# Peptides against a protein of PDB entry 1LOE, part 4

Target 1, 181 residues: chain A of PDB entry 1LOE
Amino acid sequence: TETTSFSITKFGPDQQNLIFQGDGYTTKERLTLTKAVRNTVGRALYSSPIHIWDSKTGNVANFVTSFTFVIDAPNSYNVADGFTFFIAPVDTKPQTGGGYLGVFNSKDYDKTSQTVAVEFDTFYNTAWDPSNGDRHIGIDVNSIKSINTKSWKLQNGKEANVVIAFNAATNVLTVSLTYPN
Target 2, 181 residues: chain A of PDB entry 1LOE as posed
Amino acid sequence: TETTSFSITKFGPDQQNLIFQGDGYTTKERLTLTKAVRNTVGRALYSSPIHIWDSKTGNVANFVTSFTFVIDAPNSYNVADGFTFFIAPVDTKPQTGGGYLGVFNSKDYDKTSQTVAVEFDTFYNTAWDPSNGDRHIGIDVNSIKSINTKSWALQNGKEANVVIAFNAATNVLTVSLTYPN

## One batch from the design tools (peptide; made by RFdiffusion4, then SolubleMPNN)

Design b1_p8_4_s3 (from b1_p8_4, 3 letters changed)
Fold by OpenDDE base, seed 5:
Structure b1_p8_4_s3 (fold): chain B 181 residues (1-181), chain A 8 residues (1-8)
Amino acid sequence: as target 1 above (181 residues)
Amino acid sequence: TVNLSHTL
């Protein structure tokens, strides 16, 4: 049994423990995935490989991650697609943008993607999102079509605190989002 | 607070 952890409270201009992909970068001590510009995808990966799932033994590690994010859309009624926290193979590259959030390529289940994501989805895509049209949090397993979702009211420009935890004994993934102010 | 859980 092995445990690894990391913490980044201020994102520097040359953050060595992150791999930036696409339009992702740091500014004003924050990790910025995209600017308010159409057709952009940004990602950031923790630079060290983490042994979460062992394909040979089937063993899966427990994990907990927490972060604070801000979505700042110029128009609260016209917001882009959102973002994810995701776990993917070590050689992962940006995938389809837009509603696929740069992490998936299909709404069909694709076991070869080997990707689990928690989406914070701010745009209703008729083809796969919940029919009520609400902005939502979703759990995505090898597909942009979430296996479960919960409605979420975006507070534009405000900080949200997120905790994501996985319990390997129960195989349960939990997500908590709070606007503290 | 918004909470979401699911068994994978």
Scores: peptide ipSAE 0.764, ipTM 0.981, DockQ to the pose 0.905
Fold by OpenDDE base, seed 4:
Structure b1_p8_4_s3 (fold): chain B 181 residues (1-181), chain A 8 residues (1-8)
Amino acid sequence: as target 1 above (181 residues)
Amino acid sequence: TVNLSHTL
């Protein structure tokens, strides 16, 4: 079987293998999705389409992605909505901001979005988030309302290591998040 | 480490 891989250790000002959307850009060798201001959405897509799901055969590829992220909120007690890692159609465009994280438009299941996301959600939205109000990671399938969530303690300004893996044989998506320091 | 998994 064919395998596609890529690695970006430093994000340059002219990162050719990424498509930047909205306010997404690079700053000091980091991919920056948004500034710490209201009503901003930024996204970055890998520029080459990846064969993950074959709509004709139904075959799905395994994948593993890893990344390090930092959420740096000016006020630790007033944090914005968070971000996602997502997989969407090649022509995907920014969607609703705020609690929808720029990747969804509804809490209702909308198969037309064809989007799977792992959210790192730092803001409690009463309408769809877990009632405990915890910051959380979530798995989102065609809806901002996660099919599963896990509480996560944000360490403001600290690097978190994430691994997201999909096993096509079991159809299981797995997320791990670690603060190494 | 925080782990989360689900069948899609």
Scores: peptide ipSAE 0.760, ipTM 0.981, DockQ to the pose 0.899
Fold by OpenDDE base, seed 3:
Structure b1_p8_4_s3 (fold): chain B 181 residues (1-181), chain A 8 residues (1-8)
Amino acid sequence: as target 1 above (181 residues)
Amino acid sequence: TVNLSHTL
């Protein structure tokens, strides 16, 4: 069975297996999605297409991804929206609408988007976010309005470890976030 | 640890 894998421990200044979009860049061996200013969006894509869904056979691949991230959001008002891990068609382009995390452009379900994302959301958007106003993890399918969410207590400036797994046999997507310290 | 799962 065909398998694709990659690992990036240190992000270099010329990371050939990544495509940078918008303000995304690398610095000090880290991937940085945005500038430390307002109204910025950035993305990084794995440069090779990954065969996840075969339209001819209908087969769907299993996958697992893991990463570590840091977010600085010391308050709930003067902060940006957060970020996503996402899977989208090869011609995907960054989206600049506020609150859409650079990935979506509507809260309406759009099957033609063919985009699945796991969001780590730090800003409460009244139009689509959970009414409790909590920072949250969400699973987004073809819409910024998550199909499921869970409250997430951000540890400001601390490293979080994330594992995202998809089981094709059960069609279940699982997200795990841990602060090891 | 925060865990979230959903059937797509």
Scores: peptide ipSAE 0.760, ipTM 0.981, DockQ to the pose 0.914
Fold by OpenDDE base, seed 1:
Structure b1_p8_4_s3 (fold): chain B 181 residues (1-181), chain A 8 residues (1-8)
Amino acid sequence: as target 1 above (181 residues)
Amino acid sequence: TVNLSHTL
């Protein structure tokens, strides 16, 4: 069984195993996707292709990813739009910004996207987000309109720990988010 | 802790 793993505890200015797109960059040993400026999209990709789905056999790999993130918004009542962890084709490029989080282009299911994402969505978009208006975690498959969501209370400026796991035997994707402090 | 799961 083939296994690929990586760990980045400190993000350097010359991080060789990441591909930066748009406004994404590293500073002070952190990966920074965007600044608090409107109309910005930043992405970072693991530089090596990951064999998750075998087109010949149809087999899918298990995976687990964990990371820590901070959202630090100058105004806690104006926080847009959030970010995603995503899996997309190897030649993926930035997509529509704003509420589409730079990863999708439509609220309609688009199989050609071939993109699965876990969103940490801080902004309510009436056209596709849960009607309760809560900030939320969502699972997105080929659409910015999540197939499932869970309300999430943003703690501005504080570190959140995330674990995302996929069990190939059950096809279940699991997300956990904790504010340890 | 917030947990979310779904079958793909």
Scores: peptide ipSAE 0.765, ipTM 0.981, DockQ to the pose 0.905

Design b1_p8_5_s1 (from b1_p8_5, 3 letters changed)
Fold by OpenDDE base, seed 1:
Structure b1_p8_5_s1 (fold): chain B 181 residues (1-181), chain A 8 residues (1-8)
Amino acid sequence: as target 1 above (181 residues)
Amino acid sequence: TVNLSVTL
């Protein structure tokens, strides 16, 4: 059994275990995906490939990831588009921005993307988001159209704690989000 | 706390 783990408490200006894409960068010891500017896409990848799926055996790894995030929008009524935690092929590059969150290109299922994402979606896209229009957490498999969602009330400027866990024995992906303060 | 689970 092989295990890969990493922890980043403070993000430095030369964070060697991350690959930055697009407008992603570090500032004030934080990973910053975007500024409050239109049409911005930023991504950060863990620099080491992770053996999550073995094509020969079909085995899938268990994993747990936790992080804290802040969305700080200058206008609480104008917040777009959110962000994702995602797993994608090692050669992944930024994809379509806006409502596609830089990780997908279609609302149609595209098996070639080989991408699983947990979205924290702050903007209602009529074409694919839940009809209630709520900001939401979603689980996306090869499509920006989530296979399941849960309404989420954004607390602008507040820290949210997230835990994402995958149990390979049950194939269950679990997401929890808490505002501790 | 918001929880979401799905079977893949």
Scores: peptide ipSAE 0.729, ipTM 0.979, DockQ to the pose 0.915
Fold by OpenDDE base, seed 4:
Structure b1_p8_5_s1 (fold): chain B 181 residues (1-181), chain A 8 residues (1-8)
Amino acid sequence: as target 1 above (181 residues)
Amino acid sequence: TVNLSVTL
């Protein structure tokens, strides 16, 4: 069994183990996906391919990731769409922006996208988001329409700690989010 | 803490 691991505590201006897409960049040792402007998509990919699914055997790898994020909206009453942690094919490119979070193109299930995402969704899209209109965490499989969601209260400008884990034996994906302060 | 899990 092979294991790949990495840790980035400070994001440098020339972070060799990340591939930046769209408007993604680093500033002041932080990875910044988008600026607080309209209609931008930024992504960052781990630069090394991860053997997560074996097409020959069908076996899937376990994984655990943890990160800290900040969503900082200039106007707390007019927040953009949010972001995702995602897994996609090695040749993945930015997809539709806005409510599709730069990761998907449709609310219809599309197995060809081969994309799994955990969304931290700060904008209510009537066509696919939970009807209560809450900001939420969602798990997305080949569609922007989440297979499961949980309401989440955004604390604008505050650091949130996230842990995402996948257990291949049980096929269970878990997400935890905490505002420690 | 907000927790979410699902079987894929």
Scores: peptide ipSAE 0.730, ipTM 0.979, DockQ to the pose 0.917
Fold by OpenDDE base, seed 3:
Structure b1_p8_5_s1 (fold): chain B 181 residues (1-181), chain A 8 residues (1-8)
Amino acid sequence: as target 1 above (181 residues)
Amino acid sequence: TVNLSVTL
């Protein structure tokens, strides 16, 4: 069984195993997706293709990813949309539509997108987000409209630890977010 | 801790 793994604890100014798109960059050993301005989109991709789905056999790989993030969103109105961890085809390009988290471009299901994302959503978009208006974690399959969501109480400016795991045998994707402090 | 699971 072939396994691909990587770990980045300090993001350097010339991080060779990442492809930066849009406004994504590194500073002070951290990955920063956007500039601190309005209407900014940025992404960072792992530079090597990951064999996660075998088109010949239909087999899907197990995977586990973990990361730590900080979001500053002190209010619900003058803030950006949030961010995603996503898996997409190698030729994926950033999307600039507001509310689509740089990944999607429609609330309609589109299997040709071949994109799965876990969103950490800080802005209520009435057209597709849960009607309770809560900040939330969502699992997005080929659409910005999540197939499932969970309310998430943001601890503003605090580090959150995330673990995302996919079990190919059960076809279950799990997300865990913890504030250790 | 916030947990979310789904079958794809």
Scores: peptide ipSAE 0.723, ipTM 0.978, DockQ to the pose 0.908
Fold by OpenDDE base, seed 5:
Structure b1_p8_5_s1 (fold): chain B 181 residues (1-181), chain A 8 residues (1-8)
Amino acid sequence: as target 1 above (181 residues)
Amino acid sequence: TVNLSVTL
C-alpha cells in the first residue's frame, strides 16, 4: 500500500505540476478554466500519473480531494455550463464542449471513456439533465448523463468549498459542497 | 451544505 498526495495553494504562471489543455490558464494565483465567453473549453490535469484503478488486478484506491472554486458569471441569470472534477486515462484530451463539459462525448454509456467525473452543472440540458431544471451536482460514469444528482443553488461570484471522497471498500463516492460565508 | 453519495 502506498499513498500519493499533492496540494496547490497558489497557482503560479508556470505551474509545473499541471498540464493545461484548451483555454485553461492561471491568473492572479487562481486556475482559470474559461473566461466568460462562449464556446470555450479549458482543462487542467495533474502532471503525474496516479495509480487509482488497476485494470489488470481490478484494485481501486481510496482517494480524497478538496478544492475551492468560484463561478463568476457576468449575469446571474445567463450562465454557461459549469465544470467538472474528473479522473480519466493518462492520455486524455479535451472532449465535447458545452453541455458535455469538455469531458464526455455522449449521454449513452461508453465504457471506453474510462472517465469518472463530478459535475457542477449550471445549465439545464433537456436531453440528459434532471427534469426539474435545477442547477445540480452530478456523478458521471462514462457518460454525461449522471448516475445520481443533487440540486445545488449557485451563489454567483462566491467561493464554494468541495470535498470529494471515494471509499474503495464500500465503492461509495461522496461529494460535499459548502458556501462557508 | 449540499451532500451527494452514490455506490459505483
Scores: peptide ipSAE 0.726, ipTM 0.979, DockQ to the pose 0.902

Design b1_p8_5_s2 (from b1_p8_5 with A6H)
Fold by OpenDDE base, seed 3:
Structure b1_p8_5_s2 (fold): chain B 181 residues (1-181), chain A 8 residues (1-8)
Amino acid sequence: as target 1 above (181 residues)
Amino acid sequence: TYTLSHTL
């Protein structure tokens, strides 16, 4: 039995337990994934590998994560794509394809990617997003095309509190997003 | 509160 936990309340300029990829960086004690320009991709990985799935026994770990985020997207057309919380193999690399949130590279299911993500999607991509065109929360398994989505009304510039929990006994992933005000 | 669940 082993448990891994971490907490970052203030993101420092030399955050030792994060690996930054692409344009990801810290400023004013916050993690910032992208620059405020077009064609920017950034990621931050927890620096220690986490044993979530044991290939020898088949056992899967429970996990829970919580975070607070702010998105500035005042309109639906001249904005970026959003962001994800994701779990991927240790050698994961940022992906630069438009609309793929820096994590995926195809709408086709690819089991070899071994990637699970929760997306907070602010841009409607006709090829894979829900047809209603709403901003949405999605659960992505090995594809940018979500296996399940929920319409989400972004409160522009406001802090959202997120909890993501996985129950290994039921294999259920649960996402909760709350605006405190 | 927005809630979304799915079996993986």
Scores: peptide ipSAE 0.785, ipTM 0.984, DockQ to the pose 0.936
Fold by OpenDDE base, seed 2:
Structure b1_p8_5_s2 (fold): chain B 181 residues (1-181), chain A 8 residues (1-8)
Amino acid sequence: as target 1 above (181 residues)
Amino acid sequence: TYTLSHTL
């Protein structure tokens, strides 16, 4: 069994193992997806393809990823949509529809998207988000409408530690978010 | 800590 791993502690101005899409960029050793303006989408892809699913054998790889993020969203109305960690086909392109987090383009389930995402959603979109209007963590499979969500109280401007793990034996995706400070 | 799991 082969294993691919990488670690980026400091995001440099010429991060060769990332592909930047849209407005994604690095600043102050951090990955920044967008500027604080309307109608902007940014993404960053790991530059090498990852063999997660083998169509010939049907085998699926385990994976674990961890990262730290900061969101500045002091209110729920005049803020951006949030962000995702996502896995998508190698030819994936940014999606520009509002509320779709740059990854999806429909609330309808579309198996051809072949996209799995974990969303950290800071904006309530009436058409697909949980009706309680809470900021939330979501697991998205081929649709912006999450298959499962968890209400999440953003600690504005604070670092959150995330771990996302997929167990191929059980097909369970697990997300954990902790504010250590 | 917030935890969310789902079977894909």
Scores: peptide ipSAE 0.797, ipTM 0.984, DockQ to the pose 0.912
Fold by OpenDDE base, seed 1:
Structure b1_p8_5_s2 (fold): chain B 181 residues (1-181), chain A 8 residues (1-8)
Amino acid sequence: as target 1 above (181 residues)
Amino acid sequence: TYTLSHTL
């Protein structure tokens, strides 16, 4: 069984194992997806293709990823739109911004998207988000409309620790988010 | 801690 792993503790100005898209860049050793301006999309891709799904055998790899993020909005009560961790085809390009988080283009299931994402969604989009209007964590499969969500209270400017694990035997994706402080 | 799981 082949295993691929990587770890980035500090993001350098020339991070060779990442492909930056849109407004994504590094500053102060952090990966920054967007500046605090309207209608921008930034993405960063791991530069090496990872064989997660084998189309011939149907086998799917286990995976686990962990990261720390900060959302730092100038107005704690007006925060949009959030971000995702996502898996998409090798030639993926930025998709629709705003509520689509730069990774999807539709609330309808679109198998051609071939995209799985975990969203950390700070903005309520009436057309697809849970009706309670809560900020939420979501699991997205080929659609910005999450297949499952969990209400989440954003702590603006605070570090959150995330673990995302996929168990190929059960096909279960698990997301854990903790504010350690 | 917030936890969310789902079968893909």
Scores: peptide ipSAE 0.796, ipTM 0.984, DockQ to the pose 0.929
Fold by OpenDDE base, seed 4:
Structure b1_p8_5_s2 (fold): chain B 181 residues (1-181), chain A 8 residues (1-8)
Amino acid sequence: as target 1 above (181 residues)
Amino acid sequence: TYTLSHTL
């Protein structure tokens, strides 16, 4: 079996292995998706296409990704929408912003999206988010309406460590989030 | 630690 891996410990201004979209950029060695302003979407894609799904055989690759993120909202009582880690077809562009997190366009299942995302959702959208109104981690498949969610207490401005693993044998996607500090 | 799993 073939494996591919990459690691980015510091995000530089050059950063050849990322494709920046929208407002995405690097600053202070961090990948910054957006500034704290309204109606902005930023994305960054790994520059090399990764073969995780074989359309001919239907086989799906295992994968594990880990990253550290910070959500830094100027007003902890009014936080914006959050962000996703996502897998989407090549050549995709930023999608609808706001509650759609720049990755989806509908709460209705849309197989043509071909997008799987793990959302870290910090804003309650009545139309699709869990009714308890909690900030949450979600698994999104072809829809901004998560197929499963986990309530999550945002620690504003603090670093969170995330691991996302997919087991192809079981088709189970697992997300873990820890605030180490 | 928060954990979430689901079958795709």
Scores: peptide ipSAE 0.792, ipTM 0.984, DockQ to the pose 0.916

Design b1_p8_5_s3 (from b1_p8_5, 4 letters changed)
Fold by OpenDDE base, seed 1:
Structure b1_p8_5_s3 (fold): chain B 181 residues (1-181), chain A 8 residues (1-8)
Amino acid sequence: as target 1 above (181 residues)
Amino acid sequence: TVNLSHVL
């Protein structure tokens, strides 16, 4: 069984195992996707292709990813739009910004996207987000309109720990978010 | 802790 793993505890200016797209960059040993400026999209990709789905056999790999993130918005009541952890084709490029989080282009299911994402969505988009208007975690498959969501209370400026796991035997994707402090 | 799971 083939296994690929990596760990980045400090993000350097010359991080060789990441591909930066758009406004994404590193500063002060952190990966920074965007600043608090309108109309910015930043992405970072693991530089090596990951064999998750075998097109010949149809087999899918298990995976687990964990990370810590901070959203630090100058105005806690004006926080847009959030970010995603995503899996997309190897040649993926930034997509539509704003509420599409730079990963999708439509609220309609588009199989050609071939993209699965876990969103940490801080902004309510009436056209596709849960009607309660809560900030939320969502699972997105080929659409910005999540197939499932869970309300999440943003703690501005504080570190959140995330674990995302996929069990290939059950096809279950699991997301856990904790504010340890 | 917030947990979310779904079958893909």
Scores: peptide ipSAE 0.760, ipTM 0.981, DockQ to the pose 0.917
Fold by OpenDDE base, seed 4:
Structure b1_p8_5_s3 (fold): chain B 181 residues (1-181), chain A 8 residues (1-8)
Amino acid sequence: as target 1 above (181 residues)
Amino acid sequence: TVNLSHVL
């Protein structure tokens, strides 16, 4: 089977293998999705299409992605919505901002979005988030309303290491998040 | 470490 891989250790000012959308940009060798202001959405897509799901055969590829992120909120008690890692059609464009994280438009299941996301959700939206109000990791399939969530304690300004893996044989998506320091 | 898994 064919394998596609890529690695970006430093994000340059002209990162050719990424498509930047909305307010997404690079600064100081980091990919920055948004500034700490209201009503911004930024996204970055890997520029080459990846064969993950074959609509004709139904075959799905295994994948593993890892990344390090920092959420740096000016006010630790007033944090914005968070972000996602997502997989969407090649022509995907920014969607609704705020609690929809720029990747979804509905809390209702919408198969037309063809989007799977792992959310790192730092804001409690009463309409769809877990009732405990915790910041959380969520798995989102065609909806901002997660099919499963896990409470997560944000460490503001600290690096978190994430691994997201999909096993096509079991159809299981797995997320792990660690603060190494 | 926080872990989360689900069948898609």
Scores: peptide ipSAE 0.759, ipTM 0.981, DockQ to the pose 0.911
Fold by OpenDDE base, seed 5:
Structure b1_p8_5_s3 (fold): chain B 181 residues (1-181), chain A 8 residues (1-8)
Amino acid sequence: as target 1 above (181 residues)
Amino acid sequence: TVNLSHVL
């Protein structure tokens, strides 16, 4: 049994423990995935490989991650697609943008993607999102079509605190989002 | 607070 951890409270201009992909970068000590412009995808990966799932033994590690995010849309009624926290193979590259959030390529289940994501989805895509049209948190397994969702009210420009935890004994993934102020 | 859980 092995445990690894990391913490980044201020994102520097040359953050060596992150791999930036697409339009992702750091500014004002924050990780910025995209600016408020169309047709952009940004990602950031923790630079060290983490042994979470062992394909040979089937063993899966427990994990917990916490972060604070801000979505700042110029128009509260006209926002972009959102973002994800995701776990993917070590050689992962940006995938389809827009409603696929740069992480998936299909709403059909694709076991070869080997990707689990928690989405914070701000845009209603008729083809796969919950029919109520609400902005939502979703759990995505090898597909942009979430296996479960929960409605979420975006507070534009406000900080949200997120905790994501996986319990390997129960195989349960939990997500908690709070606006503390 | 918004909470979401699921068995993978």
Scores: peptide ipSAE 0.763, ipTM 0.981, DockQ to the pose 0.917
Fold by OpenDDE base, seed 3:
Structure b1_p8_5_s3 (fold): chain B 181 residues (1-181), chain A 8 residues (1-8)
Amino acid sequence: as target 1 above (181 residues)
Amino acid sequence: TVNLSHVL
């Protein structure tokens, strides 16, 4: 069975297996998605297409990804929207609409988007976010409006470890976030 | 630890 894997421990200044979009860049061995200013969006894509869904056979691949991230959001009002891990068609382009995390452009379900994302959302958008106003993790399918969410207590400036797994046999996507310290 | 799962 075909398997694709990659690991990036240190992000270099010329990371050939990544495609940078918008304001995304590397610095000090880290991937940085945005500039430290307002109204910024950035993305990084794995440079090789990954065969996840075969339209001819209908087969779907299992996958697992893990990463560590840091977010600085010391308050709930003067902060940006957060970020996503996402899977999208190869011709995907960054989206600049506020609150859409650079990935989506509507709260309406759009099957033609063919985009699945796990969001780590730090800003409450009244139009689509959970009404409790909590920072949250969400699973987004073809819409910025998550199909499922869970409250997430951000530890400001601390490293979080994330594991995202998809089981093709059960069709279940699982997200786990841990602060090890 | 925060866990979230869903059937796609």
Scores: peptide ipSAE 0.757, ipTM 0.981, DockQ to the pose 0.925

